# Ledger of designs, part 12: peptides against a protein of PDB entry 3PBP

Target 1, 203 residues: chain A of PDB entry 3PBP
Amino acid sequence: LNEKDLNLILNKSLVMYESLDSTTDVIVKRNVIKQLQFVSKLHENWNSRFGKVDIQKEYRLAKVQGPFTINPFPGELYDYTATNIATILIDNGQNEIVCVSFDDGSLILLFKDLEMSMSWDVDNYVYNNSLVLIERVKLQREIKSLITLPEQLGKLYVISDNIIQQVNFMSWASTLSKCINESDLNPLAGLKFESKLEDIATI
Target 2, 203 residues: chain A of PDB entry 3PBP as posed
Amino acid sequence: LNEKDLNLILNKSLVMYESLDSTTDVIVKRNVIKQLQFVSKLHENWNSRFGKVDIQKEYRLAKVQGPFTINPFPGELYDYTATNIATILIDNGQNEIVCVSFDDGSLILLFKDLEMSMSWDVDNYVYNNSLVLIERVKLQREIKSLITLPEQLGKLYVISDNIIQQVNFMSWASTLSKSINESDLNPLAGLKFESKLEDIATI

## One batch from the design tools (peptide)

Design b1_p12_2_s4 (made by RFdiffusion4, then SolubleMPNN; from b1_p12_2, 5 letters changed)
Fold by OpenDDE base, seed 4:
Structure b1_p12_2_s4 (fold): chain B 203 residues (1-203), chain A 12 residues (1-12)
Amino acid sequence: as target 1 above (203 residues)
Amino acid sequence: SIKEQIGEFLRS
């Protein structure tokens, strides 16, 4: 997610929220409210030097109608709750990876392959924020926060109760960036999508 | 688009 996308989602979410009434389907209401809460939280943390966004424990990523459509979605994470989200730049051209943490201690690294599309209606709405699973990193820790530093490309800092860990995915993200910028898929062939995990500090 | 193609590749 970039600033433009976030603003777009926020605006559309607000419009949809305002359209809710007593006749609106309960599921739609719930999803819209959750989406708005999520996006609002993202917005609050957007200007922070340390990219940190926590997701409410009650929030579930809706796969069809929610703010995120992850395909493929890891089946093992279906029953778990997303806890944090972060966006990590992989180059100076605003290409980015989205990271979501879950309460099982997993991180998923995601690629935005499509621009967001939204259609809002009283009876139905479609939100497509297409995200593609690149990698799942199993930390098996309670993740408290995700932090990014704008000067550090392809690096994510994971804060748990007792440790700060760095996830470095430039091993594959540099190639991905190249593919995007050069419009060439060939370098992706045989590429291993395995991030490096390093302990940075004990808390 | 290249991003769409990348997405397709990653899903595969």
Scores: peptide ipSAE 0.678, ipTM 0.962, DockQ to the pose 0.593
Fold by OpenDDE base, seed 1:
Parts: C-alpha cells; structure tokens; sequence
Structure b1_p12_2_s4 (fold): chain B 203 residues (1-203), chain A 12 residues (1-12)
C-alpha cells in the first residue's frame, strides 16, 4: 500500500462505519469494524515509520501549525504541548471549528470570531489572532492523529493509543451555525457546549 | 460582526 491508497481506504472505512445503523446486517457491521481497526492500525504504523501522512483528497489529517492565539486559554494546558490541529466544518457556509490536541490528552474546541479563515495547509500559512475556547474534552490518551471528513459536519475522529474515538459537537454547533447565518445570538442562551464522545473501535 | 458578538458571548 502506498500513502494515497492507505488514506483512501481509511476514509472509506470511516464513511462506512458512519453509515452503520440498527438495521445493518450483523456480518456487515462486524466486517466494517474489523476493517476500520485494521486500517487504523496500518495508518498509525505508517505515521510512525514514514512520518505524518499528508491527506489532501478525501479527508483532512491534523497537523501542528501556527501562529495563532487563543483567548481564553485553559491555564492547565500552559505546561503542555500542542500535538495536532484540525478544522471541522459545521455547515455548508464555510463556518468551522478549530480543534487543538495536547500531549496531556486534551482536545480544545475553538471558535474563530473573526472573518479571517484559517488554513492549516503547509503551503497556505495563515496567522489567526482570535480563537475563542468553546470546550475542553479530556481524553486522557496520547493523541496521535485527528481526522475530519468533509461530508461529515461537526465530527472529529481521534486516533490514540489503541482506540479510535468520534467527537460529535453538532449538538451545539448546529445552533452556533444558525446564530451565525441568521445573525441572532438568542439561541445561544442556555446552550450546553458538551460534545458527544463515542468509542468506534479498538486498534 | 455577529462572529465577534458570539466570541464575546463565549468569553463571558
């Protein structure tokens, strides 16, 4: 397998997993999960051996990039190092959430409160001066990679140690998107900024 | 802007 093929298979595996429901055949479900486990393991091995995989076509892989500023910043994270950065679309209007992982196993979800778009492409360096903390998710794992799928709004896949987890923040991001698009802050009142964390598969 | 207002809300 080359890098491109591996990335494609990983993306397909994640998409297939997301498509599973209660009516899905048990055998199909098992096979999809097993495939995802296998491919994820390969992906981690690939990154370890050959460096970080650069994904351009099917989904985005988080990579540390800057410069940026976060306000407020969790004081507990001052002594820790950022390990991955990803951007996740929350609607079709190019609104997005920024996610940064740390070596303590934390994820922070951030809002860009300026119109300037952030790019984490190595070839497209963007400096962002305004990121607002929305939520901190403590995974307590060594986060190896962050994966986003363009067709899956408000979903982040976290690969760490021997597990793949999905972070779904559409519970609040849908409201946030609405507020932006309609220029109305009222729906934010009383909104709980708590993402759903789900274990997908062990590696 | 609305985004700035949201930012201020989130910081409060």
Amino acid sequence: as target 1 above (203 residues)
Amino acid sequence: SIKEQIGEFLRS
Scores: peptide ipSAE 0.660, ipTM 0.963, DockQ to the pose 0.397
Fold by OpenDDE base, seed 3:
Structure b1_p12_2_s4 (fold): chain B 203 residues (1-203), chain A 12 residues (1-12)
Amino acid sequence: as target 1 above (203 residues)
Amino acid sequence: SIKEQIGEFLRS
């Protein structure tokens, strides 16, 4: 099952790579290439049976930059350092969730409550970002990388030392998307913001 | 905006 999942991710990464053309955004191109390289390396190591996957920092989807404001900020994370950041699409209308990882092994899922353009590429520095805490996921692992697949809405892949895990938050993100698109807050009442965590592959 | 309202909801 794990091998099949890895193959699926590789195939999807290849499809994304093949879809790159002159009209593709430069940042998107860069991210897709990095993701493909990373997944390809994982696949090669998986097939070799004896090779350990070496996860390089260069394959991180996005780099942490600041300053940004998370309100409310989880008090438990005050003394910890952010290590990775990713943006995950939740619909085809460019609504997205921001994820930040910390060196305690926590993930926080964040909502942008202001209309702004956010880029976490080294070429683009953004000031005064406003983010709202939705959920904290405690993995208690050293998070090496965060990977997203544009065709997989509301899904984040977390790479640690020995495992790839999927965080799926479409259980609540679909409702959130609806609220945004329809300008109606009513569906949020009673909504549980609990993501599903699943092991995808051992590395 | 709706996003601001959502933000307020999430903070409560």
Scores: peptide ipSAE 0.678, ipTM 0.962, DockQ to the pose 0.413
Fold by OpenDDE base, seed 2:
Structure b1_p12_2_s4 (fold): chain B 203 residues (1-203), chain A 12 residues (1-12)
Amino acid sequence: as target 1 above (203 residues)
Amino acid sequence: SIKEQIGEFLRS
């Protein structure tokens, strides 16, 4: 992420914010506001001498929700506790990836293999009995929050003690999206499910 | 469904 990209995201976030009205869904409003706050804060600190970003608790867009069932569940995480959950859109057709963080610093990226209408409001519990493990990303940090930007498909921002990191999984999610939309499994053959991790800012 | 098939693929 560079300054130009950040500015673009900020502008888009502002446009989204300005589009809010009294008829807008409450969850959408909340998410857009939080996004704008987050991006604005990033922008504010971007030009700082130290490149530090102060992240407040109110910027959290995702927290632990449940119960949910993951199959297969990674055995390595059996003794660890989930700390956050988020959903990330991978296309404009409402296909999404679910992410769960654990207290060992791991992120698991999950696929919903059953159609289900769910609320991703942090104030509501989410019930899902069909989540499939795609990838485990080991950050080895205490994950404080997970943030998504609607303008950024297949991207997750992870906030830990001293850093904001971006997880980008569009390398495989674009193919997954294609498979879903075209009802064709063939593109999955040989696909590498490996996300890209990038440091965005220090805290 | 295609999603179910994808799920099966991923579990495999």
Scores: peptide ipSAE 0.679, ipTM 0.962, DockQ to the pose 0.419

## One batch from the design tools (peptide)

Design b1_p13_1 (made by RFdiffusion4)
Fold by OpenDDE base, seed 1:
Structure b1_p13_1 (fold): chain B 203 residues (1-203), chain A 13 residues (1-13)
Amino acid sequence: as target 1 above (203 residues)
Amino acid sequence: MREEVGNYLRELN
């Protein structure tokens, strides 16, 4: 991606967040809705001490079902506030990673380890959801927004004050996806959960 | 399987 292409993607992504009437894929629409709801709820009902978020808003195409509990919650983040949330697809199925940003410039990557947590259907109500900490990425920047592209699996774009960075976690997410899909934990043995961070463009 | 994966991940942290 060159700078021009990146700007185009950013603009497109922002428009998607602003417009729920997008003709994009239903999965993409759901992700956008989820993110909006999460951001709202993060500000309203984030309990950093317990790593808990209550999500109860309902939207046209998706309903986030709370509460969510992050386990373990990084103790270092107790004094910081969550600022953004994103959901990133890691395969063409239903496997997703949840990312939460904090005002210290940290990102946490989270795994939904309960199958019911993957259901955002309006007809389903989940009383508790579990999120498992996978990785903490320290960017040491003020994170303004998180952007995902549905065609780019396991990639997150982080927008700060003057730079766009890509977080690529396919190094471990591909294996994670395989383990889930094949019902085999063996490939996880010795796997390093370390994402690749790359500067994409200056803003 | 998801729960087992989750448990594995918790043990790493």
Scores: peptide ipSAE 0.664, ipTM 0.962, DockQ to the pose 0.554
Fold by OpenDDE base, seed 2:
Structure b1_p13_1 (fold): chain B 203 residues (1-203), chain A 13 residues (1-13)
Amino acid sequence: as target 1 above (203 residues)
Amino acid sequence: MREEVGNYLRELN
């Protein structure tokens, strides 16, 4: 991520924010506001002499919401605790990936194989959601928060104590989206589910 | 189709 990209994201976030009204879904409103706040903070700190970004505590707090079933569940993670959850859009048709972080520094990327609406509101009781493991990404650091930008398909920002990293899974998510939308499994043959990890900023 | 995709992914893991 460079300054130009950040400015673009900021501008888009502002436009999205301005589009909010009383009829806008509460979840959408919340996500747009959080995105704007996050990007604004990144922008404010980007040109700082120290290149550090201070992220507010509100963006670090996430809870895993359920109930949900992950199948298969990585055996290595049985001894660890889930810390954060996020949903990332992979296309304009509302296909999404679920990400869960663990206190060992792992991320798991998950597919919802049932067409059930998931509510990520802590106050909403949701029935059991089915999730399928796609990929495990090992970061080997304490994950403080997971951030998504609605306009950035297949990208997840992982915030740790000293760094923001981007996980980009569009290398496989574009194909996955195509398979779902076209009702054809053939493009999945031989596909490698390996995400790209990139350092974005130091905190 | 989502279920079929899910089943495919389960088989890979």
Scores: peptide ipSAE 0.667, ipTM 0.963, DockQ to the pose 0.416
Fold by OpenDDE base, seed 4:
Structure b1_p13_1 (fold): chain B 203 residues (1-203), chain A 13 residues (1-13)
Amino acid sequence: as target 1 above (203 residues)
Amino acid sequence: MREEVGNYLRELN
C-alpha cells in the first residue's frame, strides 16, 4: 500500500462508518468500526515508520479499492497501532499472504479470500476486501520495517531495534497454495498454521 | 476455492 492507497482505504472506511445509524445491525456496526480503527492506525503509522516500503507490491493490494476487513480480528490488537504492512508471495502464481505488524510487536498473517463485503453506503458501493486471520506471531519487539524478497517465497524479514528476524511460513503456505491451485481443501485438514521464527542478524 | 479456504480458516480461529 502506498500513502495514496491507504488514504483511499481510509476514506472508504470512513464513509462506511458514517453510514452507520441506529438501525444498523450490531454485528455490522462493530465490524465497520473495527475496520476503521485498523485502517486509521495504519494510516497514522504510515508516515512515521514506512521508510522504503517497497511501494510496488503494496500497490497491488491497494488497487483493491476498499477497506480491508480482517475476520476474525484479534481482539487483543484493537488497542495497538498497525505499523507496517507487507505482501509475501507463497508461489509463482497469484497467491500471497498479507502481513501487518503492530506496535506491540505482533505480526498477523492474513489470507485474502476475495469475498466482497457488503456495501453499507446505500448511495456509494464500498468495496471491502476480506482478509482472514491465519496466524498471530508475537515478537515482543518494536518492529521498524518489514522486508520481502520476491525470490524467497513465504519468507518475511522483520527489522527491529537491533535484530533482523525471518518469519518463514512455508510450512503451511505451501499446502495452502496447493489447496488453492488444485481446488482441494483436503490437504488443509490437520495442518498447523505455525510459522518458524529465526534470528538472521544483529544490527 | 479461495472463499472456501477463507471459510475454513475462519472456522479455525
Scores: peptide ipSAE 0.658, ipTM 0.961, DockQ to the pose 0.621
Fold by OpenDDE base, seed 3:
Structure b1_p13_1 (fold): chain B 203 residues (1-203), chain A 13 residues (1-13)
Amino acid sequence: as target 1 above (203 residues)
Amino acid sequence: MREEVGNYLRELN
């Protein structure tokens, strides 16, 4: 099962790579290439049966650089450091979830409640990026990398030392997307913001 | 609408 899942991820990453053309944004191209390289390396190590998957630092996401405000910020995370950041699409529009990992093994899923473009680069400084806490997922693992696949809405792949896990939050993200797109908050009533965690592959 | 969603989420946490 694990090998098949890894192959699926690789294939999807390859498809994404192949979809790149001259009209694709440079940043998007770079991200897709890095993702492909990472997954390919994982696949190679898997096939070798004897090789430890060496995740190069180059594929680790940098810390959030732009100013951001997370509200509410979990008090337990004040003593911990953010390690990775990822943005996950939840629909074919502009709705996305921001995920930040911490060195305690926590993931926080965040909603951008402002339509302003977030700036993560120092050169593109934005005064304030408002982020709202949706969910905290405690993995209790050292998180090395976060991977997203644009074709897989509401899914985040978390890579730790010995395992790749999938966080699937479409159970609530589909409703959230609908609320935004239809300008109706009613579907949020009683909605549980609980993501599904699944083991994808052992490394 | 995004702001309203944000406010709703803040109230849940």
Scores: peptide ipSAE 0.665, ipTM 0.963, DockQ to the pose 0.447

Design b1_p13_1_s2 (made by RFdiffusion4, then SolubleMPNN; from b1_p13_1, 8 letters changed)
Fold by OpenDDE base, seed 2:
Structure b1_p13_1_s2 (fold): chain B 203 residues (1-203), chain A 13 residues (1-13)
Amino acid sequence: as target 1 above (203 residues)
Amino acid sequence: MKQEIGNFLLKRL
């Protein structure tokens, strides 16, 4: 992400915000507002001489509400603490991947095998959240924040102290989306669940 | 379908 890319994302987020009206679904409205607020803070901090994107704790706490079961939970991560969570759209049909970061610098990419109404409301305790492990990505750095851009399907931005990295999982998520939408499992056979990691900016 | 995908992903590991 250079300043030009950040400005492009900000402008897109502004256009999305301006498209919101009184008829817009409250969930959509809340998501667009959160995105705009996030990108605006990123932009403000990018222009600050100190390059430190201090993303306020409130945006880091995209808590998947409720106890979720991760299956299988990687045994190596039992000794580590989950630090951040994000949800990434993989298509326009609202199919999503969940990402959880850990204090060892790992990311896990997770599939929701149950249709959960993602209640973004803190108060809706959904007891039965099943998440299936797709992939573990080891970054070996302190993960400060996870960023998603609704217009960038299957992309996750990982912010650490000195770097922004992009995790791109469209190599497998496009096939997964197709399998969901067409109700066909066959395209998953032999599919590699390997995400691409790219350094986007040094901070 | 999503549950079947979940089961597929579980069996892969």
Scores: peptide ipSAE 0.523, ipTM 0.933, DockQ to the pose 0.422
Fold by OpenDDE base, seed 1:
Structure b1_p13_1_s2 (fold): chain B 203 residues (1-203), chain A 13 residues (1-13)
Amino acid sequence: as target 1 above (203 residues)
Amino acid sequence: MKQEIGNFLLKRL
């Protein structure tokens, strides 16, 4: 996510907020407000804390084209601000997990259960980009950045003050990928959605 | 399928 992409998401979130009327579903209204608050706080933090993250051109961060609803949103995170977003591939078929970090040191891992339509057409405004909560990982440290490597499926690198940590979710993401690709839900039954955390380096 | 997975994940929590 670069500043331009964040500004685009912010502008979209503002337009959505302005489109809210008395006929808008309370859930939709709440989601748009939460998104606007989230993106606004992210934008404020981006402007204040993030110097030019020269995200090298090569990582096409899959533009999470908002609006997105996180369901359920962890109640404990309402008082905290999102700091980073990343998209991690779990297979070669373009299945991905969205990760969001918070200033409490939490990571949330999210599943996109709806296809993102790039509808620039106002008429095809898909109001419901759903992100489903898979897991919350509590790192209990300030998360400075999230890094992904395209060749490393289901791995997220978390940079904190003095530590680089790897979050590896292939323990469940391989099964999730299989379920998507084979159109079978059965392998999800009894699956533990617990990522492996490993310290990679001290900085 | 993805929506069904989403629903499964939601019901798990």
Scores: peptide ipSAE 0.528, ipTM 0.933, DockQ to the pose 0.615
Fold by OpenDDE base, seed 3:
Structure b1_p13_1_s2 (fold): chain B 203 residues (1-203), chain A 13 residues (1-13)
Amino acid sequence: as target 1 above (203 residues)
Amino acid sequence: MKQEIGNFLLKRL
């Protein structure tokens, strides 16, 4: 997505909003309003935040020395190429999920079970970053970009050719955050690691 | 704790 494409989506969403009248179905109104709010928020964040703040966080992640080991790596993904990476906050305490997209339209949600020590000292080289597989989500679409909104915990926006989809994993990530912060594993017992996929906007 | 969570997640799959 470029700024031109986002402006086109915003303009389409505005035209749809302006077409709403007193006779328009309440469900349609709610959907158009939600779409406009989302696109407007994306546009606002695109202009204000994505230019400087997200690049610095991604740049800090890019300087992590050593191979990332994904455990287990899904055997079905060996023939596919990773296309995008995103980091999604799950709380205000800096706990996060890593998401990687593949060219088959899969998303993998990953947990960092080791803290990435920024070893700036040559003597403390961390050779391996461990990432544990939580969930695989199959979208069966060409994934063009992954977007996160810092104020929206446990939510990932997936942009394809004609659709923006939301992956919401707060159903399990809230429990995971609690387990980390309280140092208690018991709440994970019987927890389903199933994310909710929703269509947010058509492009 | 994070390592224990990682081990839990690994054993689940």
Scores: peptide ipSAE 0.529, ipTM 0.935, DockQ to the pose 0.379
Fold by OpenDDE base, seed 5:
Structure b1_p13_1_s2 (fold): chain B 203 residues (1-203), chain A 13 residues (1-13)
Amino acid sequence: as target 1 above (203 residues)
Amino acid sequence: MKQEIGNFLLKRL
């Protein structure tokens, strides 16, 4: 995280806050307010502790492109609700990992084994996007938001109530990217799909 | 290629 990342998270949290109206669910309002308070406090603490690093970054809002089939779906997650989705670039060639969070505090990292055809034609709508489970990461926290930084390949920032954590999966995603780009599966043999979890900031 | 990777990942689990 740098100051600019923090500023953008702050701005995004502000926009989310400003989008709240009288019809917004009380739980949603509470979560957005808490997120804004958290990010604001993080911003204050960051400026005091690390100095100003001004980097202008365009954030991609991951849009959910239709219904997903996850294979295999972790049996333990059947009773839980998906809370957030993010798409993380793993290379400059636009290869990406999908991450979904659940209300049990789990993250699942997913591979798109089929190219999502942007069907603009309603009649050719691919109703099932295939997603393959790579890894489940258990955070044991309420996940409020998922943040990705375009310049930080294979990194996901997870915001919970009092902490920002980084999930770094470049240990395997670099190999996966290589396999895609070189059309060779051999480097996947014996590869551990274990992401690194690091605490970035506590508030 | 992506499908083959998907199949590999699926068989691993």
Scores: peptide ipSAE 0.530, ipTM 0.934, DockQ to the pose 0.406

Design b1_p13_1_s3 (made by RFdiffusion4, then SolubleMPNN; from b1_p13_1, 9 letters changed)
Fold by OpenDDE base, seed 2:
Structure b1_p13_1_s3 (fold): chain B 203 residues (1-203), chain A 13 residues (1-13)
Amino acid sequence: as target 1 above (203 residues)
Amino acid sequence: MKKEIGEFLLKRL
């Protein structure tokens, strides 16, 4: 991400915000507002001489609310603490991947095998959140925040101390989206669930 | 369908 890319994202987020009206769904409004606030803070901190994106704890704690059953939970992560969570859209049909980061520098990519109404409201305890492990990505860094851009399907931005990395999982998420939408499992046979990691910027 | 995908992903591991 260079300054030009950040400005492009900010402008897109502003256009999305300006498209919100009284008829827009409250969940959509809240998501667009949270994204705009996040990108605006990224932009403010990028223009600051110190390159430190101090993302407020409130945005780092995208608490997927409820006890999550992650199946299988990676045995190596039992000794580690989950630090961040993000939801990444993989298509325009609202199919999504959940990502959780850990303090060992791991990311897990998770599939929601049950249709959960993501209540972004702190108060809605949904007791039955099933998440299936797709992939573990080991970054070996302190993960400070996870960023998603609604216009960038199947992309997750990981912010560490001195670097922004992109995790791109469209190599498998496009097939997964197709399987969901067409109600056909056959394209998953022999599919490799390997995300592409790329360094985007040094901070 | 999502449930069957979940079952597939679980059996893969």
Scores: peptide ipSAE 0.530, ipTM 0.936, DockQ to the pose 0.428
Fold by OpenDDE base, seed 3:
Structure b1_p13_1_s3 (fold): chain B 203 residues (1-203), chain A 13 residues (1-13)
Amino acid sequence: as target 1 above (203 residues)
Amino acid sequence: MKKEIGEFLLKRL
């Protein structure tokens, strides 16, 4: 998505909103309003945050020295190429999930079980950044971009051809955050690591 | 704690 494509989606969403009248079904109204609110918020964040400051945070993450090991790496993904990476906050305490997309339309959700010490010193080479597989989500779409909103904990927006989808993993990430912060593993017992996928907007 | 969570997640799969 470029700024032009986002403006086109915003304009389409505005035209749809302007077509709403007193006779329009309440469910349709709610859906169009939610879509417009989302696209408007995405547009505001695109203009205000995605320009220079967030690229520097992503670029700081890209300079993590050392091979990333994904454990276990899904065997079916060996034939596919990683296309996008995103980091999603799950709380206000800087706990986060890493997401990687592949050209088969898969998403993997990953946990950093080791703190990435940014060793800025050449002598403190971190040989291994461990990432643990939590979940694989199969979208079966060409994934063009991954978007996160800092105020929306445990939510990832996936942009593909003609659709924006939300992956919401707060069903398990809230428990994971609690376990980290309270230093208690017991709440993880029997927890299902199943994210909710929903369509947010058509492009 | 993060390490122990990682170990738990690995044993689950």
Scores: peptide ipSAE 0.532, ipTM 0.937, DockQ to the pose 0.380
Fold by OpenDDE base, seed 5:
Structure b1_p13_1_s3 (fold): chain B 203 residues (1-203), chain A 13 residues (1-13)
Amino acid sequence: as target 1 above (203 residues)
Amino acid sequence: MKKEIGEFLLKRL
């Protein structure tokens, strides 16, 4: 996490806050306000500890389109609701991992084994986007937001009420990227699909 | 290739 990343999270949190109106659910309002307060405090603490590094970054808002079939879907998540989605680049060739969070505090990391048809045409709507389960990461926390940084391949930032955590899956995603790009499955044999979880900041 | 990776990942679980 750098100051720029923090500034963007702050700006995103501000935009989300500004989008709140009288019709917005009270729980949503509360969550956005808490997120903004958290990020603002993080920004203050970051500036005091690490000094100002101003870096301008374009954030890709990944819109995940259509119904997703997750295979296998973890049985333990059937009773839980998906709360957030993010797409994380794993290389410069636009290979990506999809992450979905649930209200049990789980993250699932998913592989798109089929090219999502960007059908802007309703008539060419592919009803089944296949997503293959790679890993489930259990965070014993309420996940408020998922953040990705374009320059940080295979990294996901998870914002909870009082903590920012990094999920780093480059331990396996670098191999996965290689397999895609080289059209060779052999490097996947015996690969452990285990991400590293690290606490980045507590607020 | 992505399909074959998906099949591999599915068989692993």
Scores: peptide ipSAE 0.534, ipTM 0.937, DockQ to the pose 0.407
Fold by OpenDDE base, seed 4:
Structure b1_p13_1_s3 (fold): chain B 203 residues (1-203), chain A 13 residues (1-13)
Amino acid sequence: as target 1 above (203 residues)
Amino acid sequence: MKKEIGEFLLKRL
């Protein structure tokens, strides 16, 4: 996300917010408002927190930041604002997990069950990005940034005030990748969607 | 497949 891409997402989020009326479903309203809050907060903090994000990584994040519906959305997070988003590769293909952080110190891990048409064209904006909740990880910290490394599958680095933590979800993401690639759901039966949290460094 | 995975994940919660 360069500043231009972030402005584009912000503008799209504003347009969606402005499209909300009295007939709009309450769940849709909440999702659009939360997205707008997320993008706005991301925009405000862009210059201070992202000083060296690789443009390519940022561009991937921009593509995921279209209006998305999280299902189910954790009720406890309704009062909180999303702060960061990341996309984490789970294989050497195109399979990825979306992570969103909140100002309560929660992470949500999300599955894209629909292919998003990444239309940057304002006229072809797909409003219905489906994101399915996999896991909620409670860090109880102010999350400053989310970092991913392309060479590190299923790993997310969370930067807080004084600590870098690794979230490792390869315990389930390897199975998920297999299910996608082999077109078989059976390996998901009885799978625990529990990520490992590890302290990497104090800063 | 991805849609079916999504449905599975939804039913689990």
Scores: peptide ipSAE 0.535, ipTM 0.936, DockQ to the pose 0.596

